# Peptides against a protein of PDB entry 3KDP: the designs that were tried, part 3

Target 1, 230 residues: chain A of PDB entry 3KDP
Amino acid sequence: PFLIFIIANIPLPLGTVTILCIDLGTDMVPAISLAYEQAESDIMKRQPRNPKTDKLVNEQLISMAYGQIGMIQALGGFFTYFVILAENGFLPIHLLGLRVNWDDRWINDVEDSYGQQWTYEQRKIVEFTCHTPFFVTIVVVQWADLVICKTRRNSVFQQGMKNKILIFGLFEETALAAFLSYCPGMGVALRMYPLKPTWWFCAFPYSLLIFVYDEVRKLIIRRRPGGWVE

## One batch from the design tools (peptide; aimed at target 1 F168 F171)

Design b1_p8_6_s3 (made by RFdiffusion4, then SolubleMPNN; from b1_p8_6, 5 letters changed)
Fold by OpenDDE base, seed 1:
Structure b1_p8_6_s3 (fold): chain B 230 residues (1-230), chain A 8 residues (1-8)
Amino acid sequence: as target 1 above (230 residues)
Amino acid sequence: ELVEELLS
C-alpha cells in the first residue's frame, strides 16, 4: 500500500495507525493460534527436514506468502479504496498524481472527476473514510490466510476446524475490527471513521479467491509431489 | 502518546 502511495502519488490508502492495528491487534492472536494446530495426518509419514539443506523459510514460501497471497490481499484493499473514492466522485485515473494537491491544506478547490470542488476538510474525511474499510478488508482476507496456513499439504476439509484457539482468534480479530470501526471516538482517536456494514462483504470475493487458490495449490501438490507448484 | 505522534 505505501509503495503504491509513493509511486502513483495517490491519497493515502491506509494510515499508519491502521497498519499498527493490523500488525499488533488483529494478527497476534491468530498467529499464536497456529502453534496449537493439530499435526497433519501424514506428518509422521514424511521425512524430517534436513537442517543443513532445507531452509525453514525458502524462496517458495516467500513467493507464496508475499508474492501471491500478499498481492491478493493488497488488491482487495486497493479495490475497496478505489470503490469508496469512486463513490465519492474520485475515479481511479483522477487519483494519479493528486496527492500533492490533496494533502495541501491551503488548496480548498480540488476538483473530483465530475468537476465538484472539495475543501481540505472534506478530502480528509473521505481519506479517513477509506482507512477503516481498507483495514476491515485486510481482516476479512486474513480469515482465509489463517485458515490456509493450518496445513502445508492437506486440504482444510481433511484437517478440519478442531483448533479452538484458531476459532477464537478469528472471532477476536473480527470483534476488534468491529470495535475499531464502530466505537464512538475512533474517527478522532485513530482516524478510523465508521463504515457501512455492507463494506464487510467487499473483501469476501478476495477471501474466497485466496482459499480456492490455496486449496487448488495443495491439491496439485498432493497429486504431483515435487512439482514446481510446491 | 504514540498514537498522538502518529496522528500529528
Scores: peptide ipSAE 0.010, ipTM 0.492, DockQ to the pose 0.020
OpenDDE base, seeds 2, 3, 4, 5: peptide ipSAE 0.010, 0.013, 0.009, 0.017; ipTM 0.420, 0.554, 0.458, 0.559; seeds 3, 5 fail the geometry check

Design b1_p8_6_s4 (made by RFdiffusion4, then SolubleMPNN; from b1_p8_6, 5 letters changed)
Fold by OpenDDE base, seed 3:
Structure b1_p8_6_s4 (fold): chain B 230 residues (1-230), chain A 8 residues (1-8)
Amino acid sequence: as target 1 above (230 residues)
Amino acid sequence: SLVEELLS
């Protein structure tokens, strides 16, 4: 999100405070929960790794986790961002290069895609209105990400949801997201304006996409061990 | 990890 903000010069899609809430609030318990995940049922059927040549985390796993899944997560957030701005009169094409004028407090006549003029205050309200849905989108996508990270090869349906700490982590991040989205004063304190409940569903297609993608990937790995997808 | 995803 931040790279697109810099490269495209669009209004800030996700505030610094919301990023901190993700990193410190929503991600911490889920990440710790993975340390308590049960071993895969097939782990003892594999030959032990060669400690001199085999890495515990290979480049393919890193590429999947940070490259592919991270990209889908970012796309989900940006989709939500663009939808909100479009609903407020700013089409995606109009946002390109708009940041300079958007962030200038002395320009009070920035036009949207329909010729409506927006004051600095009005623009900041719209920007902060994007922060909460973007944040919630990340949390909803993280549900799928956390669930798929439970196993390397086994389907989630094979492994099951036995880790109570992981389940608690999913609950905690969701509860925190709801608290930050709806608690009075969060707009002033965290620049997170209240979220319409309908925006929670905006991310669901992306969570489903990640889940389906990973299940297909794992299915391929099970059917073709040693393939490029592993 | 998520910081890298958010920065991407």
Scores: peptide ipSAE 0.028, ipTM 0.588, DockQ to the pose 0.031
OpenDDE base, seeds 1, 2, 4, 5: peptide ipSAE 0.025, 0.040, 0.031, 0.038; ipTM 0.552, 0.604, 0.553, 0.598; seeds 1, 2, 4, 5 fail the geometry check

Design b1_p8_7 (made by RFdiffusion4; failed a check: near_copy:native)
Pose (drawn by RFdiffusion4):
Structure b1_p8_7 (pose): chain A 230 residues (1-230), chain P 8 residues (1-8)
Amino acid sequence: as target 1 above (230 residues)
Amino acid sequence: VPFIILFL
């Protein structure tokens, strides 16, 4: 978001104070939760790991959390900022520029895609209404994430969901977001504004894509263990 | 499980 905020001089989809709600808020518990994960094989049957090679974090990993499942999480995150604004007027393209004027506190008269003229706090209450659900489609996608960052070889149907804590992290992570968006306060404190029902289910095809993509990876590997995918 | 049910 902050990257395109520079590219397409677009209204900032995800705000800063909004970000310290991901890893400090919703994300904390779900992550703590993996540490409670049983194995995937006789680990005490493999030679010991080797401090020089096979590191904790590596090429093949960053190529995943950043190069892959990372992007698919954003395509889902933007897609609803694109919906929050068009369902409220600003059909996408009439956005490719606004910021310069948009962020102006004096230009209370700005054309949307119909003619309607918005003030400042009038449209910002929508910009923050844009954060508030980017901050969701992010928590919504992290369901499909917290469930495939669960195993690294086994299909979820081979390992199952016996992690009676990781599941809590879900119910928490999600509900925490709702509370962070409906309590009389989170708006005037965090630029968090209540959402309309239709609004939550945005990232859903995307969460389910992240999900399906990861499952198919693992399968390939298990069918071709020396092959390219692994 | 009780914990989750409690939470719900």

Design b1_p8_7_s1 (made by RFdiffusion4, then SolubleMPNN; from b1_p8_7, 6 letters changed)
Fold by OpenDDE base, seed 5:
Structure b1_p8_7_s1 (fold): chain B 230 residues (1-230), chain A 8 residues (1-8)
Amino acid sequence: as target 1 above (230 residues)
Amino acid sequence: DELLEKFL
């Protein structure tokens, strides 16, 4: 988010507070829950890794985490951001380079894509109304990310949903996201303004995409072991 | 609902 914010000079898509809420709030219990996941059924049939050559964190893992899944997550968040701004009169092309004037409190006549003028206060309201849906989008995408992390090779349908702590984590992160989004005073305290419930569905295509992508990846690994996809 | 209408 910050890289695109700097390069494209767009209004801030995700605040620092919302990032902290993800890193320290919604993702903690889900991440811990993975420690309680049952071993995959075929684990004893796999060859042990070579500790001298095979790192625990390898290029394939980094590529999967940052280059594939992380990019899909970012796309989901930015999609939500652009949709909200477009509904408020700011088309994506108009946002390029707008940050300087957007963040200037002395400019009260910033025009949208339709020639409507926006005061500084109005612009900050719409900016902060983007932060919460972006945050919620990440949480919804994290549902799929957490579920796909249950296994390395087996399908989630083969593994099942037996980890009660993981299920609790999914509910906890969702409840926390709802609390942060709708609790009175969060707009003042955290700059997290409430969102219409319909915005929760904006991330669903990306969550589904992550899930399908990983299941296809795992299917390829099972059919062609030792490939570059593993 | 009123808060949602005000900001969205």
Scores: peptide ipSAE 0.021, ipTM 0.572, DockQ to the pose 0.027
OpenDDE base, seeds 1, 2, 3, 4: peptide ipSAE 0.016, 0.010, 0.011, 0.015; ipTM 0.544, 0.561, 0.419, 0.548

Design b1_p8_7_s2 (made by RFdiffusion4, then SolubleMPNN; from b1_p8_7, 6 letters changed)
Fold by OpenDDE base, seed 3:
Structure b1_p8_7_s2 (fold): chain B 230 residues (1-230), chain A 8 residues (1-8)
Amino acid sequence: as target 1 above (230 residues)
Amino acid sequence: DELLAKFL
């Protein structure tokens, strides 16, 4: 989000506070829960990692985490962001280069795509209104991300959902996201304005896409061991 | 706040 904010000079899609809520709030318990996941059924058929030659973080892991899953997550967040701004009169093309004027408190006549003028205060309300749905979108796609991280090769349907701590983590992150989105005063305290419940559904296609993509990947790996997909 | 009402 921040890279696109700089490169495209668009209004800030995800606030620093909301990023902290993701990294320190909603992701913490889910990440810890993975330490309690059961070993895959084929783990004893794999050779031990050679600590001298085999990296814990390899190019394949980086490609999966940032190049594939991370990109789908970012696309989901940006989709939500662009929809909200479009509903408020700012079409995606109009947002390009708008940041400088958007963030200037002395410019109170920034025009939207329909020629309506927006004060600084109005623009900041819209910006902060985008932050909460973007945040919620990330939480919803993180459901899929957490579930796919349960296994490296086996399907989630083969592994099952037996990790009670992981299930608790999914509920915890969702409850925390709901609390941060709807608790009175969060708009002032965290710049997270409340969102319509319908915005939770905007991320569902992306969450499903992540899940299906990874299951297909794992299926290919199981059918063609040693392929370029592994 | 009419803007807030659009998002609630």
Scores: peptide ipSAE 0.033, ipTM 0.483, DockQ to the pose 0.024
OpenDDE base, seeds 1, 2, 4, 5: peptide ipSAE 0.017, 0.015, 0.015, 0.021; ipTM 0.603, 0.572, 0.545, 0.575

Design b1_p8_7_s3 (made by RFdiffusion4, then SolubleMPNN; from b1_p8_7, 6 letters changed)
Fold by OpenDDE base, seed 4:
Structure b1_p8_7_s3 (fold): chain B 230 residues (1-230), chain A 8 residues (1-8)
Amino acid sequence: as target 1 above (230 residues)
Amino acid sequence: LEELEKFL
């Protein structure tokens, strides 16, 4: 989010506070819950990793986590961001380079894609209105991310949803996301304005995409051991 | 929170 904010000079898609709420709030309990995940059914049938050569975090895992899944997550967030701004009169093309004028409090006549002028206060309301849906989008795609992280090779359907702590984590992060989105005063405290409930569904296609993508990946690994996808 | 944002 922040990289595209800098590169494209668009209005800030996700606030620093919302990022902290993700990193320290919504993701922490789910991440800890993975420590309690049951071993994959075939783990004892695999040769032990060589601790000297086989890193726990390898380039393939980094590529999968940050290069693939992280990119889909970012795309989901940005999709939600662009949809909200478009509904408020700012088409994606118009957002390119707009940051400088957007963030200038002395410019009160920033035009949208339809020639409507926006005051600084109005622009910041729209910006902060985007932060909450972006945040919620990340939480929704993290459901899929957490579920796919249960296993490296086995399908989630093979592993099952037996980890009660993980299930609790999914409910906790969702409840926290709802709290941060709808609790009175969050607009002032966190610059997170309340969401229409419909925005929760905007991320569902991306969550499904992540899930399907990883299940297909795992299916390929199971069918073709030693492939480049592993 | 606003002060914290200045440091982040």
Scores: peptide ipSAE 0.010, ipTM 0.491, DockQ to the pose 0.021
OpenDDE base, seeds 1, 2, 3, 5: peptide ipSAE 0.010, 0.007, 0.009, 0.006; ipTM 0.505, 0.439, 0.527, 0.463; seed 5 fails the geometry check

Design b1_p8_7_s4 (made by RFdiffusion4, then SolubleMPNN; from b1_p8_7, 7 letters changed)
Fold by OpenDDE base, seed 4:
Structure b1_p8_7_s4 (fold): chain B 230 residues (1-230), chain A 8 residues (1-8)
Amino acid sequence: as target 1 above (230 residues)
Amino acid sequence: EEELLEAL
């Protein structure tokens, strides 16, 4: 989010506070829950990792996590962001370079894509209205991310959803996301304005895409051990 | 927020 905010000079897609709510709030319990996941059925058939040669975080894992899944997550968030701004009169092309004027409190006549003028206050309301749906989009795609992280090779259908702590984590992060989104005062405290319930569904295609993508990847790994996708 | 952005 921030990289595109800087490079494209667009209005802030996701606030710092909302990022902290993701990293420290919604992602923490789910991440801890993975420590309680059942070992994959073939774990004892694998050679022990050599701690001197085999990094815990390898280039393949970085490529998968940040280069593939993280990009799909980012696309989901930005999709939601662009849809909300477009519904408020700001088409994606008009957002490019708009940040400077958007964030200037002395400019009260910023035009949208339709020639409507927006005051600084109105623009900030729209910006903060984007933060919550972007945040919720990240939470929804994190559901898929958490589920795919249960295993490296086994399908989720093979592994099953037996980890009760992980299931609890999914409910907890969702409940926390709902709390942060709808609790009175969150607009003032966290600059998270309430979202229409329909915005929760904007992330579902991306969540499904992550899930399907990883299941296909795992299927390929199982069928072709030692492939480049492993 | 700006200070927190510089720290992160």
Scores: peptide ipSAE 0.017, ipTM 0.518, DockQ to the pose 0.020
OpenDDE base, seeds 1, 2, 3, 5: peptide ipSAE 0.016, 0.008, 0.009, 0.010; ipTM 0.541, 0.425, 0.406, 0.456; seed 5 fails the geometry check

Design b1_p8_8 (made by RFdiffusion4)
Pose (drawn by RFdiffusion4):
Structure b1_p8_8 (pose): chain A 230 residues (1-230), chain P 8 residues (1-8)
Amino acid sequence: as target 1 above (230 residues)
Amino acid sequence: TVLIVVAV
């Protein structure tokens, strides 16, 4: 988001104070939760790992959290900023520029895509209304994430969901977000504004995409263990 | 199990 905020001079979809709600808020518990994960094979049947090669974090991993599942998480994140604004007037394209004027605290008279003129606090209370649910489609997609960052070879139906803590991390992560958005306060404290029902289910096809994509990966590998995908 | 029940 902060990247395109420079590219398409667009109204900032995801705010800073909003970001220290992901890893410090919703994400903490769900992540702590993997540490409780049983194995996928007789580990004490493999030669010991090798400090020089096969590192903790590597090419094949970053190529995933950043190059892959990472992007699909954003395409879902933007898609609802694009919805929050059009369902409120600003049909996408009439956005490719606004910022310069938009962020102006004096230009209280700015055309949308119909004619309606918006003040400052009037449209910002929509910009923050834009953060508040980017901050969600992010938590929503992290469901499909927290469930495929669970295993690295086994289908979720081969390993199942016996992690009676990771599931908690879900219920928490999600509900925490709702509370962070409906309590009388989070608005005037965090730029967090209540959401309309239709609003949450945005990233859903995307969460389910991230989900399906990862499952198909693992399968390939298990069918072709030396092949390219692995 | 109890934790999940409580969470629900």

Design b1_p8_8_s1 (made by RFdiffusion4, then SolubleMPNN; from b1_p8_8, 6 letters changed)
Fold by OpenDDE base, seed 5:
Structure b1_p8_8_s1 (fold): chain B 230 residues (1-230), chain A 8 residues (1-8)
Amino acid sequence: as target 1 above (230 residues)
Amino acid sequence: DELVEKAL
C-alpha cells in the first residue's frame, strides 16, 4: 500500500493506524493459533529435513507468502480503495499524481473526474473512509491466509477445522475489525470512519481466489512431488 | 457527520 502511494502519488490508501491495527490487533491471535495446529497425516512418511541445507524459512516460502499471497491480498485492498474513490467521483486514472494537491490544505478546489470541486476537509473524509474498508478487506483475505497455512501439502478438507484456537482467532479478528469499524468515536480516535456493511463483501472474491490458488498448488504438489511448485 | 453519510 505505502509503496504504491509513493510511486503512483495517489491519496493514502491505508493509514498508519490501520497498519498498526493489523500488525498488533488482527494478526497476533491467528498467528499464535497455528502453533496449535495438528500435524498432517503424512508427516511421518516424509523424509526428515536436512538441517544444514534446508532452512525452515526458505526463498520459496517467502516467495509464496509475500510475493504471491501477499500480492493477492494487496490487490484486494486496492480494489476496494479504487471502488470507493470511483463511487465518490475519482476514477483510478485521475488519482495518478493527485496526492500533491490532495494533501495540500490550502487547495480547496481539487476537481474529481466529473469536474466537481472538493475541499480539503471533504477529501480527507473520503480518504479516511477508504482506510476502514481497506483494513476490513485485509481481515477478510486473512481468513483465507490463515486457513491455507494449516497445511503444507494436505488439503484443508483432509485436515479439517479441529483447531479450536484457530477458530477462536478467526472470530476474534472479525470481532475486532467490526469493533474498530463501528464503535462510536473511532473516527476521531483512530481516523477509522464507519463503513457500509456491503464493503465486507468486496474482499470475498479475493479470499476465495487465495483459497482456490493454494488448494490447486497443494493438489499439484500431491500429484507431482519434487516439482518447482513445492 | 453529514459528509461521512454522503461519502458512505
Scores: peptide ipSAE 0.017, ipTM 0.478, DockQ to the pose 0.022
OpenDDE base, seeds 1, 2, 3, 4: peptide ipSAE 0.008, 0.009, 0.014, 0.014; ipTM 0.418, 0.437, 0.407, 0.424; seeds 1, 4 fail the geometry check

Design b1_p8_8_s2 (made by RFdiffusion4, then SolubleMPNN; from b1_p8_8, 6 letters changed)
Fold by OpenDDE base, seed 4:
Structure b1_p8_8_s2 (fold): chain B 230 residues (1-230), chain A 8 residues (1-8)
Amino acid sequence: as target 1 above (230 residues)
Amino acid sequence: DELVKEAL
């Protein structure tokens, strides 16, 4: 989010506070829950990792985490951001380069894509209105990310949802997301304005995409061991 | 509050 904010000079899609809420709030318990995941059924058929040659964090893991899944998550967040701004009169093309004028307190006549003028205060309300749905979008796609992280090779349908701590983590992150989104005073304290419940659904296609993508990847790995997809 | 409700 912040890189695109700088490169494209768009209004800030996700606040620093919301990022901290993701990294320290919603992701912590889910990440810890993976330590309690049951071993894959075929783990005893795999050769032990050579600690000298086989890295815990390999290029494939980095590619999956940052290059693939992280990009789908970012796309989901940006989709929600662009939809909200478009519904408020700011089409995606109009947002390019708008940051300078958007963040200027002295400019109170920033035009939207329809020629409506927006005061600084109105623009900041819309910006902070984007932060919460973007955050919620990340949480919703993280459901899929957490679930796919249960296994490296086996389908989630083969592994099952037996990890009670992981299930608790999914409820915890969702409850925390709901708390941060709807608790009175969060708009003042965290600049997280409440969102319509409908915005939770904007992330669902991306969450499904992550899940389907990883299940297909795992299916390919199972059918063609030693492929470039591993 | 109303502006936030309209912006959402």
Scores: peptide ipSAE 0.016, ipTM 0.446, DockQ to the pose 0.023
OpenDDE base, seeds 1, 2, 3, 5: peptide ipSAE 0.011, 0.009, 0.011, 0.009; ipTM 0.444, 0.442, 0.424, 0.449; seed 5 fails the geometry check

Design b1_p8_8_s3 (made by RFdiffusion4, then SolubleMPNN; from b1_p8_8, 5 letters changed)
Fold by OpenDDE base, seed 4:
Structure b1_p8_8_s3 (fold): chain B 230 residues (1-230), chain A 8 residues (1-8)
Amino acid sequence: as target 1 above (230 residues)
Amino acid sequence: DELIEQAL
């Protein structure tokens, strides 16, 4: 989000506070919950990891986490961002380079894609209105991320949802997301304005995409051990 | 409130 904000000079898609709420709020309990996940059924059939040669975090894991899943997450967030701004008259093409004028408090006549002029205050309301749905989009996508992280090779359907702490984590992050989205004063305190409940669904295709993608990946790994997908 | 409702 922040890199694209800088490179494309678009209005800020996700605030720093919302990022902190993701990193420290919504992700902590889910991440900890993975420590309590049951071992995959085939774990005893695998060769023990050589701690000298086999890294805990390998290039494949980095590629998967940041290069694939992280990109899908970012796409989901940006999709929500662009939809909200488009519904408010700012088409994606018009957002390119708009940041300078958008963030200038002295410019009160920034035009949208339809020639409507927006005051600084109105623009900031729209910007902060984007932050909450973007945040919620990340949380919804993280549901899929957390679930797929349960296993490296086994399907979630094979592993099952037996980790009660993980299930609790999913509810906790969702409850926290709802709290941050709808609690009075969050707009002032966190610049997170409330969102329509419909915005929660904007992330669902991406969450499903992540889930399906990983299940297909795992299926390929199971069918073709030692492949490039592993 | 109205502006938030319009932005929503």
Scores: peptide ipSAE 0.016, ipTM 0.438, DockQ to the pose 0.022
OpenDDE base, seeds 1, 2, 3, 5: peptide ipSAE 0.010, 0.010, 0.011, 0.009; ipTM 0.420, 0.443, 0.414, 0.432

Design b1_p8_8_s4 (made by RFdiffusion4, then SolubleMPNN; from b1_p8_8, 6 letters changed)
Fold by OpenDDE base, seed 5:
Structure b1_p8_8_s4 (fold): chain B 230 residues (1-230), chain A 8 residues (1-8)
Amino acid sequence: as target 1 above (230 residues)
Amino acid sequence: DELVELAR
């Protein structure tokens, strides 16, 4: 998010506070919960790793986590961001290069895509209104990320949802996201303005996409072991 | 406009 903010010179899509809420708030319990996941049913049928060649964290895992799943996650957040700004009169093409004027407190006549002028205060309200839905979108996508991380090869349907700590983590991160989004004073304290409940659904297609993508990947691995997707 | 109003 911050890289696109710099490169495209768009209004800030995700604030520092929201990043901290992800890294320290919503992701901690879910990540810890994976330590309590049951072994896959075929674990004893797999050959042991070669400790000299096979790293625990390899390039394929990094590519999957950051290069594939992380990109889908980012796309979900940016989709929500662009939809909110478009509904407020700022089409995506108009946002390119707008940051300089957007962040200038002395410019009170920034025009949207329809010629409406926006004061600095109005612009900051809509910017901070984008931060919370972006954050919530990340949390909803993280549901899928956490679920797909339960297994390396087996389908989630084969593994099941028996890890009570993981289930607790999903509820905890969702409850925290709701608290940060709707608790009075969060707009002042954290610059996290409340969002319409409908914005939670904007992430669902991306969450589903991640889930389907990983299940298809795992299916390919099961049918063609030793392939490039493993 | 509706989101701006909600945030105020």
Scores: peptide ipSAE 0.017, ipTM 0.476, DockQ to the pose 0.023
OpenDDE base, seeds 1, 2, 3, 4: peptide ipSAE 0.014, 0.011, 0.015, 0.008; ipTM 0.393, 0.409, 0.389, 0.404; seed 3 fails the geometry check

## One batch from the design tools (peptide; aimed at target 1 P194 K196 P197)

Design b1_p9_1 (made by RFdiffusion4)
Pose (drawn by RFdiffusion4):
Structure b1_p9_1 (pose): chain A 230 residues (1-230), chain P 9 residues (1-9)
Amino acid sequence: as target 1 above (230 residues)
Amino acid sequence: SNPALEGLP
C-alpha cells in the first residue's frame, strides 16, 4: 500500500497506526500458536541439521512469504479498497491522482465519479473506512495463512487440525478485529470505523486461493521429492 | 450525506 501511495498517487489504503495492529494485535496469538505443532515424521531419524547450510530462514522461504503467498495476500487487500471506494462512488480510475488534492484540507469540493462533492473529514472518514477493512482482508487472508504455515509437507488432511490452540488464535484474531471496529471509540482512537456486512467477505476468494495454492505445492513435492518444486 | 455511513450494523 505505502508502495503504490507513491506510484499511482492514490489515497493511502493502509495506514501506519493501522499496521501496528497486525503483528502486535491480531497476529501475535496465531503465531505463538504454531510453536505448539506436532511433527511430520520421525525427526529423530534424520541427521542433525548443519549450522552452515540449511538455515532457519532462507532463499526458499523468503521466496514464499514475500514472493508468493505474500502477494496473493495483497491482491486481496487492495481489491476491497477498490470496492469500498467504488461502492461509495470513486470508481477505481478516478483515483489515479486524487492524493495530491485528496489529502488537501481546504479542497472541500472534489469530484468523485458522479459529480458529488466531498469535504475533507467527509472523504477521510471513508479513507479510514478504507484502512479498517484492509486491516481485515489482511486478517481474513491470515486464516488461510495460519493454516498452511502449519505444515510444510503434509496436506492439512494428512496432519489435521488437532491444534486446539491455533484454532483459538483464529477465533481471537478475527473477533479482535471486529471489536477493534465496532466499539464506540476505535474510530476516534485508531481510524477504525464500523463495517457493513457485505464488507468482510471480500478477501474470501483470496484466502481460499492462498489455501488451494499451498495445498497443491505440497502435493507436487510428495509426488516428486527431488523435483523442482521442492 | 455520506452513503458510507448508512446501513451500518

Design b1_p9_1_s1 (made by RFdiffusion4, then SolubleMPNN; from b1_p9_1, 3 letters changed)
Fold by OpenDDE base, seed 5:
Structure b1_p9_1_s1 (fold): chain B 230 residues (1-230), chain A 9 residues (1-9)
Amino acid sequence: as target 1 above (230 residues)
Amino acid sequence: MLPILEGLP
């Protein structure tokens, strides 16, 4: 998010507080829950790792985590951000280069895509209103991420949802996201303004995309073991 | 006024 903010000179899509709420709030319990996942049914049929060649963190894992899944997460967040700004009169094309004027407190006549003028205070309310739905979008996408992380090769339908700690993690992160989004005073304390319930649905296509993508990947691995996708 | 701003006092 911050790289695109710098490169495209757009208004800040995700605040520091919302990043901390992701990293320290919503991700901790889900991440811990993976330690309690049951072994895949075929684990005893796999050859042991070669400790000289097989790194715990390999290029394929980095590519999957940061290059594929992390990029789909970022796209989901940015989609929600652009939808909210478009609903507030700022089309995506108009946001390019707008940051300088957007962040200037002395400019109170920044025009939207329809010629409506926005004060600094109004712009900052809209900016902070984008942060909460971006955060919620990440949480909704993380549902799929957590579920796909249960297994390397088996389908989620083969593994099942037997890990009660993982199920608890999904409820906890969702409850925390709802609390941070709708608790009175969060706008003042955390600059997290409440979101319309409809904005929760903006992430669903991306959550589904991640799930389908990983199930297809796992299907390819099962059909062609030892391929470049493993 | 856009819908988000109409609900602010």
Scores: peptide ipSAE 0.007, ipTM 0.472, DockQ to the pose 0.290
OpenDDE base, seeds 1, 2, 3, 4: peptide ipSAE 0.007, 0.006, 0.005, 0.006; ipTM 0.465, 0.432, 0.400, 0.401

